# Ledger of designs, part 1: peptides against a protein of PDB entry 6A30

No score or structure here was measured in a lab: all are predicted.

Target 1, 150 residues: chain A of PDB entry 6A30
Amino acid sequence: AQDADNVLQPIMDLLDSNLTLFAKICEKTVLKRVLKELWKLVMNTMERTIVLPPLTDQTMIGTLLRKHGKGLEKGRVKLPSHSDGTQMIFNAAKELGQLSKLKDHMVREEAKSLTPKQCAVVELALDTIKQYFHAGGVGLKKTFLEKSPD
Below, numbering starts at 1 at the first letter of every chain, in headers, positions and changes, except where a header shows other numbers.
Peptide ipSAE was made for these designs. It is ipSAE averaged over its two directions, with the distance scale d0 held at 1.0 Angstrom where the peptide's residues are scored. Compare it between designs on one protein only; published cut-offs may not apply.
A fold fails the geometry check if it doesn't show the stated peptide or something in it is severely misdrawn.

## One batch from the design tools (peptide; aimed at target 1 D16)

Design b1_p8_1 (made by RFdiffusion4)
Pose (drawn by RFdiffusion4):
Structure b1_p8_1 (pose): chain A 105 residues (1-54, 100-150), chain P 8 residues (1-8)
Amino acid sequence: AQDADNVLQPIMDLLDSNLTLFAKICEKTVLKRVLKELWKLVMNTMERTIVLPPSKLKDHMVREEAKSLTPKQCAVVELALDTIKQYFHAGGVGLKKTFLEKSPD
Amino acid sequence: PSWAEELR
């Protein structure tokens, strides 16, 4: 849990002062649109940074084996990910839980 | 989240 917090700390310091600023000055729809968009952006950047997928093999170029995360690493990633979701739900001001769950991103 | 608590 402490490790997951440390992982999310950099992105939370960035969004905190902001998400906060918004909903204070945005219409519901405007806020929802921005959060939906920031959501897609975070999920996409995570997909393309911490988990980029894994060369000529014999003759025909095959994808390499993925280097597995350690058990502790897997757990930290799962928890941190579940935490960002709750962060965007924001207990009922952010995105609905039903939207986040079915988010293709 | 603290930002949602500030809104409330």

Design b1_p8_1_s1 (made by RFdiffusion4, then SolubleMPNN; from b1_p8_1, 3 letters changed)
Fold by OpenDDE base, seed 2:
Structure b1_p8_1_s1 (fold): chain B 150 residues (1-150), chain A 8 residues (1-8)
Amino acid sequence: as target 1 above (150 residues)
Amino acid sequence: PKWAEEIK
């Protein structure tokens, strides 16, 4: 459990920062679309992380995510003035885009078989992320989260 | 999650 939390925390922090911003400035339908795209991105990133790099490189992913996430000031999101809102969305999108670029830097390694322990960690991580995106029913539907992002 | 609290 602790290992899963350590791996997820950087992603969750980034998601929290971005989604909090989007939830404040976006209409519900737009937010839903953002959630769906983020879900796909997260799932694709996780799939690649599981299939391609050894879990040890997750510290690099976490570090990269932290380095890019630090640009989103943990500060009290001052209600963006109308002009600042667009720039904030752009910056948030750029930060999320770095996650996509991370996908491109993931060297295609041969799919390593996961140990039972690693499988359990992945399952726990997936469940945690699903619950996070579902958000007690406010977020994405369970039926959507259970479908392959493909 | 924290972000969900912002959803009205």
Scores: peptide ipSAE 0.518, ipTM 0.927, DockQ to the pose 0.463
OpenDDE base, seeds 1, 3, 4, 5: peptide ipSAE 0.517, 0.511, 0.515, 0.510; ipTM 0.927, 0.926, 0.926, 0.922

Design b1_p8_1_s2 (made by RFdiffusion4, then SolubleMPNN; from b1_p8_1, 3 letters changed)
Fold by OpenDDE base, seed 4:
Formats: sequence, C-alpha cells, structure tokens
Structure b1_p8_1_s2 (fold): chain B 150 residues (1-150), chain A 8 residues (1-8)
Amino acid sequence: as target 1 above (150 residues)
Amino acid sequence: PKWAEEVK
C-alpha cells in the first residue's frame, strides 16, 4: 500500500491541482469531459509504463501529465483573470486534443511479465485511481471506469 | 479528492 501511495502521490497532487482549477472554472459537463480525457491519458500512460522497461523516473506519468499540462505550473493556482482562465481552458483543450493523437502513436508493446508484488501494486494503484476519478459519485461513473479506455 | 469539493 505504501509503495503504491508513494508512486501515485505526485501524480495525484498534479491531478488535484489541475482538476481543482478546472472544477472552479468549468461547467459540470465540461469538467466531465476533462475527467474522461485525463482518465484515458492516465490509463494509457500506466499501460506504457508497465510495458516499457521500468523507466527510472516513477514520475513519468506526472511528467507526461506535466508535458501535456505545460500551462499549469506547480505554483500557487492564482485564479487567472477571467480572460486568462479562458485562454488556459483553450490551451488545455488544445493539449487534450493532442492527447487523442497520442493514442495513435501508442505502439502496444508486449507487456513485460510483472512479479506478483508488482501486480499487487498495479492493482492497488488502479483501484486508487478509479476511486479518485469516481470521487464518491461526483466524478466519472463506475461503469465508465471499469470499461477499457480503448 | 480536493477537486471534488469545487464541483458546482
């Protein structure tokens, strides 16, 4: 449990920062769309991380999210002025749109065999992320989260 | 999660 939490915490912190901003400025239907795209991104990144050689940088998911979220500095979410917020949404939407192209470049490499311990960590991580995106029913539906993001 | 508290 602790190992999974340590791996996920940086990603969750980044997601919380970004989603907190989006939740403040977006209508619920727009936020739901953002959640769906972020879910796909996270799932695709996890799949790649499992399939690819252990990238020494456990922050790869965070780095991918940061690379695609270039506009959200780690810093104080200064609520940008109304004009800045719209531009940030537009930029974020553009970046999310580019993530759809990332799907086409995802070469499904053969999944490396995980140890039983690694499998347990992955399962726990997946459950944690699912609960995070479900958010007690405020976020994505369980039925959506249980389906393959394909 | 913190973001869920901000959902309108």
Scores: peptide ipSAE 0.574, ipTM 0.943, DockQ to the pose 0.542
OpenDDE base, seeds 1, 2, 3, 5: peptide ipSAE 0.571, 0.572, 0.568, 0.563; ipTM 0.943, 0.943, 0.942, 0.939

Design b1_p8_1_s3 (made by RFdiffusion4, then SolubleMPNN; from b1_p8_1, 3 letters changed)
Fold by OpenDDE base, seed 4:
Order: sequence, then structure tokens, then C-alpha cells
Structure b1_p8_1_s3 (fold): chain B 150 residues (1-150), chain A 8 residues (1-8)
Amino acid sequence: as target 1 above (150 residues)
Amino acid sequence: PPWAEEIK
């Protein structure tokens, strides 16, 4: 449990920051679309992280999210003006789009066999992320989350 | 999650 939390915490912190902003400025249908795209991104990134050799120093997810998150300084989330918020969404969408293109360039290396402990951590992590995106029913539907992201 | 609290 602690290992899963340690792995997920940086991702969750980034998701919390971004989704909190999006939840404030987006209509529910738009937010749902954002959630679906983020879910796909997270699932794809996790799949790759499991299949690819552990990148030594930075969790691939953390690096991908940090490279894109350079603009989220821990500082005072000055609610950007409506214009600034739109630009941030556009930039985030553009970054997400670029990440989808990375899908085609990352050679699926052969899945390394995970130890039973690693499998348990991954299962717990997946469940935690599913619950996070479901958010007691205000987020994504369970039926959507249980479907394999194609 | 914190973001869910913002959904009205």
C-alpha cells in the first residue's frame, strides 16, 4: 500500500492541481471529456511504464508530467483571467495530443515479468486511480473505467 | 478528490 502511494502521489498531486482548475472553469460535459482523455493518458503511461525498463531516476509518468507541468509552479494559483485559463487548457490539450503521438514512437518492448509484489502494487495503484476518476460517481462511470482503454 | 468538490 505504501509503495503504491509513493508511486502515485506525484501523479495525484499533478492531477489534483490541474483537475481542480478545470473543474472550476469547465462545464460538466467538457470536464467529462477532459477526464476521459486524462484517463486514457494515465492508463497508456502506466502500461508503458510497466512494459518498459524502469527509467532509473524519474518515474516516466513523473517525467512526462513534470516536463509538461513546468508551468505549474507550486506557487499561488493565481486564477488566470478567463483568457489565461483558455490558453492553459489549449496548451494542456496540445501537450496531451503530443503525448498521444508518443504512443506510435514508443516501441513496445517485451513486458518484463513483474514479481508478485509488483503485481499487487500495480493492482492497488489501478484501483486507486479508478476510484480517483470515479470520484464517488461525479466523475467517470465505473463501466467506462472497467473497459480496456483501446 | 479535491477536484470533485468543485463540481456543482
Scores: peptide ipSAE 0.507, ipTM 0.925, DockQ to the pose 0.459
OpenDDE base, seeds 1, 2, 3, 5: peptide ipSAE 0.502, 0.502, 0.499, 0.501; ipTM 0.925, 0.924, 0.923, 0.923

Design b1_p8_1_s4 (made by RFdiffusion4, then SolubleMPNN; from b1_p8_1, 3 letters changed)
Fold by OpenDDE base, seed 2:
Structure b1_p8_1_s4 (fold): chain B 150 residues (1-150), chain A 8 residues (1-8)
Amino acid sequence: as target 1 above (150 residues)
Amino acid sequence: PRWAEEIK
């Protein structure tokens, strides 16, 4: 559990910051679209991370997310004045876009078989992320989250 | 999650 939390913390912080901003400024339908795209991105990133060699999960994802997440203020995103709103959206979108670039940095290596322990961690991580996106029913539907992002 | 608290 602790290992999964350590791996997830950087991505969860990034997601929380961005989604909090989007939740404040976007209409619900737009937010749902954002959630769906983020879900796909997260799932694709996780899938690639699993398939890719055990890059020390914490250091690579954490370093990449920290390197690219430096523009996201840790904590409560204060909505800027009207003039700064567009720039903040752009910056948030840019930061999220950096997650997509993780795909380019992840060299497709041969899928290594996960150990039972690694599988359990991945399952726990996946469940945690699903619950996060579902948000007690406020977010994405369970049926959507259970489908392949493909 | 914190973001969900912003949803009315």
Scores: peptide ipSAE 0.525, ipTM 0.928, DockQ to the pose 0.468
OpenDDE base, seeds 1, 3, 4, 5: peptide ipSAE 0.522, 0.519, 0.521, 0.517; ipTM 0.928, 0.927, 0.928, 0.923

Design b1_p8_2 (made by RFdiffusion4)
Pose (drawn by RFdiffusion4):
Structure b1_p8_2 (pose): chain A 105 residues (1-54, 100-150), chain P 8 residues (1-8)
Amino acid sequence: AQDADNVLQPIMDLLDSNLTLFAKICEKTVLKRVLKELWKLVMNTMERTIVLPPSKLKDHMVREEAKSLTPKQCAVVELALDTIKQYFHAGGVGLKKTFLEKSPD
Amino acid sequence: ASWAEKLK
């Protein structure tokens, strides 16, 4: 849990002062639109940084084997991910849980 | 969420 916090700390320092500033000054729809968009952005950047997918093999170029995360690493990633979801739900001001769960991103 | 608590 402490490790997951440390992983999310950089992105939370960035969004905190902001998400906070918004919902204070945005109509509901405007806030929801921004969060839905920031949500897609975070999920996409994570997909393309910490988990980029894995070369000519014999003759025909095959994808290499993925280097598995350690068990502790897998757990930190799952928890951190589940935490960002709750962070965007924000206990009922952010995105609905139903939206986040079915988010294709 | 800390940012939602600040709104309250």

Design b1_p8_2_s1 (made by RFdiffusion4, then SolubleMPNN; from b1_p8_2 with A1P S2P)
Fold by OpenDDE base, seed 2:
Structure b1_p8_2_s1 (fold): chain B 150 residues (1-150), chain A 8 residues (1-8)
Amino acid sequence: as target 1 above (150 residues)
Amino acid sequence: PPWAEKLK
């Protein structure tokens, strides 16, 4: 419980600060929309943090950037010809595909690597955040919170 | 939370 609180407290403080500000400057409908977007952001961030080790992300991004950095010859910034644009899109798509596969592989390995203790912390964290966003029934609906974020 | 008052 204490470990979960230590991890959650900074997030909760950030949420409180932002939502307090938005509540002051936004009308009810806009605030509700902001709340939904923040929920999605928090859930996506948590999912990525649990599934992708922070150190691996930097290393992978660094490796990808290093592999692409070798191809940037010092040459004159020629406006990419139409063919160069297509190749860039193809390379970007290939990189995104590799990142997706790597993400899936890492997700698969790390999802399996969660210890029972880690699972309990995640469950407690998720429950706490859900209750926070529900706000005694005036916030997001339970049905919305139980649905996977898009 | 206090911000939720506006949602009532």
Scores: peptide ipSAE 0.566, ipTM 0.942, DockQ to the pose 0.321
OpenDDE base, seeds 1, 3, 4, 5: peptide ipSAE 0.566, 0.560, 0.561, 0.561; ipTM 0.940, 0.940, 0.940, 0.939

Design b1_p8_2_s2 (made by RFdiffusion4, then SolubleMPNN; from b1_p8_2, 3 letters changed)
Fold by OpenDDE base, seed 5:
Structure b1_p8_2_s2 (fold): chain B 150 residues (1-150), chain A 8 residues (1-8)
Amino acid sequence: as target 1 above (150 residues)
Amino acid sequence: PRWAEALK
């Protein structure tokens, strides 16, 4: 549990900052779409981190989100202009596309086997992230979260 | 999450 928290907390904080920013600048329907794309991005990045560590590290999700969220400061969310918000969404989409392409070229032989402890941490992490994106039913539906993000 | 208020 503590290991999962150590890994997740920075990612969750960054997700919260980004989504809070998007919530301020996006209409509800657009925000929902952004939420779905972020979910896919997170899942794809996690898959690479777990299965192919040489291609990404545990901080990859945070790094990606930080790269996209240029208007984010610690403890402060700068309200972006319309152009800034658009650029953030564009960057997220671009990274998602790149991750998807990399997945197609994955060499399975380089995949690591997780220890039972690591599996437990991953399971807890996935559950936590799912709950976060579900947001008590206000966010993404369970059926969407339980399917492959593709 | 606080951002989820925008989805209500």
Scores: peptide ipSAE 0.565, ipTM 0.942, DockQ to the pose 0.480
OpenDDE base, seeds 1, 2, 3, 4: peptide ipSAE 0.559, 0.564, 0.560, 0.560; ipTM 0.942, 0.943, 0.942, 0.943

Design b1_p8_2_s3 (made by RFdiffusion4, then SolubleMPNN; from b1_p8_2 with S2P K6A)
Fold by OpenDDE base, seed 4:
Structure b1_p8_2_s3 (fold): chain B 150 residues (1-150), chain A 8 residues (1-8)
Amino acid sequence: as target 1 above (150 residues)
Amino acid sequence: APWAEALK
């Protein structure tokens, strides 16, 4: 559990910050779309984290998200300071576009074997993230979360 | 999550 927390906390903080921002500037439908794209990104990032580096208590997922996010860093999208909400949305959309391209550049590598402990951490992480995106029923639907993000 | 309030 602690290992999962160590891995998850950075990504959760990043998600909280960014989704809070988007919630303020986006209409509901747009926000839901953002959620879907972020879900895909998170799932893809987790896959890479499992396949490539060893699963540890480090901020692996968060680091990968930041690296591939092109602007999602330090828990917030790097957007220029604009008073115009429309411009902010435009900039955010550009960033999201960059994020969504991650799936197109994913290299399918051979998955390494995980220890039982690592498997448990992954399962816990997945459940936690799914629950997070579900957000008590107001977020993404369970049926959506249970399907492949591809 | 607080952000989820925007979806209600």
Scores: peptide ipSAE 0.551, ipTM 0.938, DockQ to the pose 0.310
OpenDDE base, seeds 1, 2, 3, 5: peptide ipSAE 0.548, 0.549, 0.546, 0.548; ipTM 0.937, 0.938, 0.937, 0.937

Design b1_p8_2_s4 (made by RFdiffusion4, then SolubleMPNN; from b1_p8_2, 3 letters changed)
Fold by OpenDDE base, seed 5:
Structure b1_p8_2_s4 (fold): chain B 150 residues (1-150), chain A 8 residues (1-8)
Amino acid sequence: as target 1 above (150 residues)
Amino acid sequence: SPWAEALK
């Protein structure tokens, strides 16, 4: 448990910082959409980091944005433009490259498979991230979090 | 999380 917490804490802090910013500038429905997009980015980045270790964080993020990047809904006057909003999400995702630390803990050198211990850490990490995005029930729904982001 | 207050 402590190992997973140590790995995830920097990512959680980064998410908190970015979501706090988005919460200030986005109205509620737009913020929900941002949460969904961030969830997809985080899950896909984790999956690729674990399954495809040779991929760089930049490659993963770029691929995800091309596949899943869509415009944000209409929000407050202070909201960035469609292009600016996409760039902000991209920057947030880029900073989530700290997931590489999770890679270092989850993927042994030249290993293609996870050990039982690594699997347990991944499971705990996934549960922690799900709980974070659920945010006590005000965030993403459990049914959404349990579905594949692909 | 503190940001979640915006969703209440």
Scores: peptide ipSAE 0.535, ipTM 0.934, DockQ to the pose 0.389
OpenDDE base, seeds 1, 2, 3, 4: peptide ipSAE 0.531, 0.533, 0.529, 0.529; ipTM 0.934, 0.935, 0.934, 0.934

Design b1_p8_3 (made by RFdiffusion4)
Pose (drawn by RFdiffusion4):
Structure b1_p8_3 (pose): chain A 105 residues (1-54, 100-150), chain P 8 residues (1-8)
Amino acid sequence: AQDADNVLQPIMDLLDSNLTLFAKICEKTVLKRVLKELWKLVMNTMERTIVLPPSKLKDHMVREEAKSLTPKQCAVVELALDTIKQYFHAGGVGLKKTFLEKSPD
Amino acid sequence: ASWAEKLE
């Protein structure tokens, strides 16, 4: 849990002062649109940084084996991910839980 | 969420 907090700390320091500023000055729809968009952005960047997928093999160029995360690493990633979701739900001011769960991103 | 609590 402490490790997951440390992982999310950088992105939370960035969004905190913001998300906070918004919903204060945005109509509901405007806020929802921004959060939906920032949501897609975070999920995409994570997909393309901490988990980029894995070369000529014999003759025909095959994808390499993924280097598995350690058990502790897997758990930290799962928890950190589940936490960002709750962060965007924001207990009922951010995105709905139903939207986040079915988010294709 | 801390940002929601600040908003409240």

Design b1_p8_3_s1 (made by RFdiffusion4, then SolubleMPNN; from b1_p8_3, 4 letters changed)
Fold by OpenDDE base, seed 1:
Structure b1_p8_3_s1 (fold): chain B 150 residues (1-150), chain A 8 residues (1-8)
Amino acid sequence: as target 1 above (150 residues)
Amino acid sequence: SRWAEKVK
């Protein structure tokens, strides 16, 4: 559980920051579209990560996300203009995309089947992320989150 | 409100 938290916390912090911002600047329909795209990106990233990672590499993901999260503290949050919101989505996608590059470094190890422990961690992580995207009903519908992104 | 507050 602690390992899952260590891996998830940076992702959750990034998502919290971005989704908080998007919720403030986006109309509800736009927010839902953004959430769906982010969900797809997260799921694709997780799928790519789950097929490959030894647990040791998840700590690297956390470290990478931590390094990028520190950059957000320095900027006086000027209320982002609409253009700034799009750029923030792009940056968020890019940051999540960099998680995929971490995979390329991990791919050097043979796609070993996840151990039962790793599977449990992934399942817990998925459930946590689903809850996070649902956000008590403000976010995505549970039925949408339960469907695998095509 | 923070997004995380909506999850709780």
Scores: peptide ipSAE 0.479, ipTM 0.914, DockQ to the pose 0.345
OpenDDE base, seeds 2, 3, 4, 5: peptide ipSAE 0.475, 0.470, 0.479, 0.477; ipTM 0.912, 0.911, 0.912, 0.913

Design b1_p8_3_s2 (made by RFdiffusion4, then SolubleMPNN; from b1_p8_3, 4 letters changed)
Fold by OpenDDE base, seed 2:
Structure b1_p8_3_s2 (fold): chain B 150 residues (1-150), chain A 8 residues (1-8)
Amino acid sequence: as target 1 above (150 residues)
Amino acid sequence: SPWAEKVK
């Protein structure tokens, strides 16, 4: 459990920051759409991370988060004007897009069979992420999260 | 965080 938490914490922190922002600036329908796209991205990233050697991914995610985290100055998030909100969504989407590009640079290693321990970690990670996206019922529906390709 | 609080 602790290992899964350590692996997930950076992405959870990123998601928390972005989703908190989106929840403030987006209408409910837009927020749901953003959540769905983020869910797809996260699932696709996890699927690839499972196939890829674990060591390079934490450093890459951490490096990406660190490189982009410099731009998220903890400055007093003045309620961005509507124009600022759109730009922030665009920037967040761009950052997420860079995660997708990172995916393209990750060499398709052959699907390694997961050990039972790795499977358990993945299951725990998936459950945690599902709960995070569900957000007590404010986020995505459980039925949607359960139908997503694992 | 408001989002993290919703997950708890």
Scores: peptide ipSAE 0.233, ipTM 0.818, DockQ to the pose 0.306
OpenDDE base, seeds 1, 3, 4, 5: peptide ipSAE 0.225, 0.220, 0.232, 0.228; ipTM 0.814, 0.813, 0.819, 0.812

Design b1_p8_3_s3 (made by RFdiffusion4, then SolubleMPNN; from b1_p8_3, 5 letters changed)
Fold by OpenDDE base, seed 2:
Structure b1_p8_3_s3 (fold): chain B 150 residues (1-150), chain A 8 residues (1-8)
Amino acid sequence: as target 1 above (150 residues)
Amino acid sequence: SPWAKKVL
């Protein structure tokens, strides 16, 4: 449990900040689309993180968070105007796109068979992320999250 | 966070 929490916490913090922002700015329909795209990205990232050696991911997520954390000035969250919200979505999508590009530069190491312990950590991680995206029923439907290819 | 409070 603690190992899964340590791996997930940076992702969850990033998701929490972004999803909280999107939930404030976006209409319900737009938010659902953003959530679906984020879900796909998270699933694709996890799928690759499972295939990739664990050591590089914390450093990359930390480096991505650290590179982009310089742009999140603790400036008083003025309610972004509708224009600012669109630009923030675009910037977030660009950041997420950089995660995808970073993914393309990660050498496709051969799918190492997960140990039973690694499988259990992944399952716990998936359940936690599914709960997070479901958000007590205000987010994505459980049926959508369960149909996503594992 | 309002989002975390809905999940936790």
Scores: peptide ipSAE 0.193, ipTM 0.797, DockQ to the pose 0.301
OpenDDE base, seeds 1, 3, 4, 5: peptide ipSAE 0.184, 0.184, 0.180, 0.183; ipTM 0.792, 0.793, 0.791, 0.788

Design b1_p8_3_s4 (made by RFdiffusion4, then SolubleMPNN; from b1_p8_3, 4 letters changed)
Fold by OpenDDE base, seed 2:
Structure b1_p8_3_s4 (fold): chain B 150 residues (1-150), chain A 8 residues (1-8)
Amino acid sequence: as target 1 above (150 residues)
Amino acid sequence: SPWAEKVL
C-alpha cells in the first residue's frame, strides 16, 4: 500500500489540481471529454511504466512536476475567462503530452515481466485511479473505466 | 480539493 501511494501521490496531486481546475472551467460535457482523454493518457502511461524500472519514474515525474510547478505562480485564482480556460487546457494537454514524450524515451527498455508484488501495486494503483476518475459518480462511469483504452 | 473530496 505505502509503495503504491508513494508512486501515485505525485500523479494524483497533478491530476487533482488539473481536474479541480477543469471542473470549475468546463461544462459537464467538456469535462467528461477531458476526463476520457486524461484517462487514456494515464492508462497508456501506466501500461508503459509497468514495463519500465520503478526507480526512474518517481524522479522523472518529480522532475516534470518540478519543472512545470515553477510556472504555477500562486497568483490569486482570478476566474479564468473562457479564453484562459482553453489556454489552460492546452497547457495541461502539453504537459501531459510531455509525459507521453517521456514515455517514448522510456519505451527503449525491454518489456520486463512484472513480479507478483509489482502486479499487486499496479492493481492497487489502477483501482485508486479508477476511483479518482469516477469521483463518487460525477466523473467517468465505472463501465467506461473497466474497459481497456483502445 | 473539491475533486479529492469526491473520491475520499
Scores: peptide ipSAE 0.224, ipTM 0.811, DockQ to the pose 0.300
OpenDDE base, seeds 1, 3, 4, 5: peptide ipSAE 0.216, 0.216, 0.221, 0.216; ipTM 0.807, 0.807, 0.811, 0.804

Design b1_p8_4 (made by RFdiffusion4)
Pose (drawn by RFdiffusion4):
Structure b1_p8_4 (pose): chain A 105 residues (1-54, 100-150), chain P 8 residues (1-8)
Amino acid sequence: AQDADNVLQPIMDLLDSNLTLFAKICEKTVLKRVLKELWKLVMNTMERTIVLPPSKLKDHMVREEAKSLTPKQCAVVELALDTIKQYFHAGGVGLKKTFLEKSPD
Amino acid sequence: SKWLEFAE
């Protein structure tokens, strides 16, 4: 849990002062649109940075084997991810839980 | 966090 907090700390310091500034000055729809968009952005960047997918093999270029995360690493990643989701739900001001769950991103 | 405090 402490490790997951440390992982999310950089992105939380960035969004906190913001998300906070918004919903204070945005209409519901405007806020929802911004959060939906920032959500997509975070999920995409994560997909393309911490988990980029894995070369000529014999003759025909095959994808290499993924280097598995350690058990502790897997758990930290799952928890940190589940936490960002709750962070964007924001207990009922942010995105709905139903939207986040079915988010294709 | 300020965001979660605001949301509460």

Design b1_p8_4_s1 (made by RFdiffusion4, then SolubleMPNN; from b1_p8_4, 3 letters changed)
Fold by OpenDDE base, seed 1:
Structure b1_p8_4_s1 (fold): chain B 150 residues (1-150), chain A 8 residues (1-8)
Amino acid sequence: as target 1 above (150 residues)
Amino acid sequence: SSWLELAK
């Protein structure tokens, strides 16, 4: 649904950018580890977002990611030199750190029950993210994605 | 290219 897309698009854009970078510079085992940590981070962030603030059409995640994601040059970062690779990792790590800061900006609101519409959006969002991380089998295993991020 | 392509 359009609502889910609006919520997920900033996250997906950020993930695509970072994972593309990591895929270029990391070997497969390291990349897998990065994926697992990102998955945990995303799931924990979503859990807090769902439990605490009402899912408004503009999720705090989307808003915060849009604010912070503007710093990601949409430019295809051509990894030029080896020295640039290290800096790119650092920058990517910094960007990922911004996802963590997203947690800090989540105002603890009383857990409100989600409406059926909101539940549907969340379910769709979760499925989309799971599919994204699975990546047709080249990403995380389905069994891992079905487990609690804890 | 997407990370999906790179991960293959």
Scores: peptide ipSAE 0.358, ipTM 0.887, DockQ to the pose 0.449
OpenDDE base, seeds 2, 3, 4, 5: peptide ipSAE 0.335, 0.343, 0.332, 0.341; ipTM 0.880, 0.882, 0.881, 0.880

Design b1_p8_4_s2 (made by RFdiffusion4, then SolubleMPNN; from b1_p8_4, 6 letters changed)
Fold by OpenDDE base, seed 2:
Structure b1_p8_4_s2 (fold): chain B 150 residues (1-150), chain A 8 residues (1-8)
Amino acid sequence: as target 1 above (150 residues)
Amino acid sequence: TSWEKLAK
């Protein structure tokens, strides 16, 4: 459990920051669409991470998150006035774009069989992320989360 | 989470 939390925490922090911003500026239907896209991105990233050797990915995710997390930590998201909203959206989009780039840099290596321990960690991670996106029912539907992001 | 509160 602790290992899964350590792996997920940086992603969760990034997601929470972005979703907080989107929740403030987006209408509910737009927010739902954003959630769906983020879900797909996260699932695709996880799928690739599972296939890739664990050593390089934690470092890359950590490095990418650390490099960009420095930018997000600065501004207490004051509700940006009109002019600041566009910049905030741009910054959020840029951060999401970096997650996408991470996906692209994750070379599709041959699917290695997971050990039972790795499987357990992945299952726990998936459950945690699903619960996060479901958000007690205000987020994505469970039926959507249980489907393939493809 | 913080965003959950905002999404409600």
Scores: peptide ipSAE 0.355, ipTM 0.891, DockQ to the pose 0.616
OpenDDE base, seeds 1, 3, 4, 5: peptide ipSAE 0.343, 0.352, 0.354, 0.346; ipTM 0.887, 0.890, 0.891, 0.886

Design b1_p8_4_s3 (made by RFdiffusion4, then SolubleMPNN; from b1_p8_4, 4 letters changed)
Fold by OpenDDE base, seed 2:
Structure b1_p8_4_s3 (fold): chain B 150 residues (1-150), chain A 8 residues (1-8)
Amino acid sequence: as target 1 above (150 residues)
Amino acid sequence: SSWMELAK
């Protein structure tokens, strides 16, 4: 459990920051769409992380989060004007896109078989993220979360 | 409030 928490914490912090912002600035239908796209991105990132060397990914994610988190740590989120909200979504999408691009620059290692311990950690991580996106039923539906992202 | 708090 501790290992999973250590791996997930940076991602969860990023997700919490972004989703909190989106929940405040987006109406329900837009928020749902954002959640779906973010879910796909997270799943794709996790899938690639399993294939890639774990040590490099954590460091890169941490570095990216530190570099970009400085931008999000800016002062009191004044309720952005509608125009500000769009820009924030764009910036958040750009930040998430950079995570994806960073991964594309990582040397694709051959798909490594996971040990039973690693499998358990991945399963726990997936369950945690699913629960987070589900958010007691106000987020994404469980049926959607159980499907492979297209 | 966090996402989880807002969702509750």
Scores: peptide ipSAE 0.397, ipTM 0.887, DockQ to the pose 0.669
OpenDDE base, seeds 1, 3, 4, 5: peptide ipSAE 0.392, 0.386, 0.395, 0.391; ipTM 0.884, 0.881, 0.885, 0.881

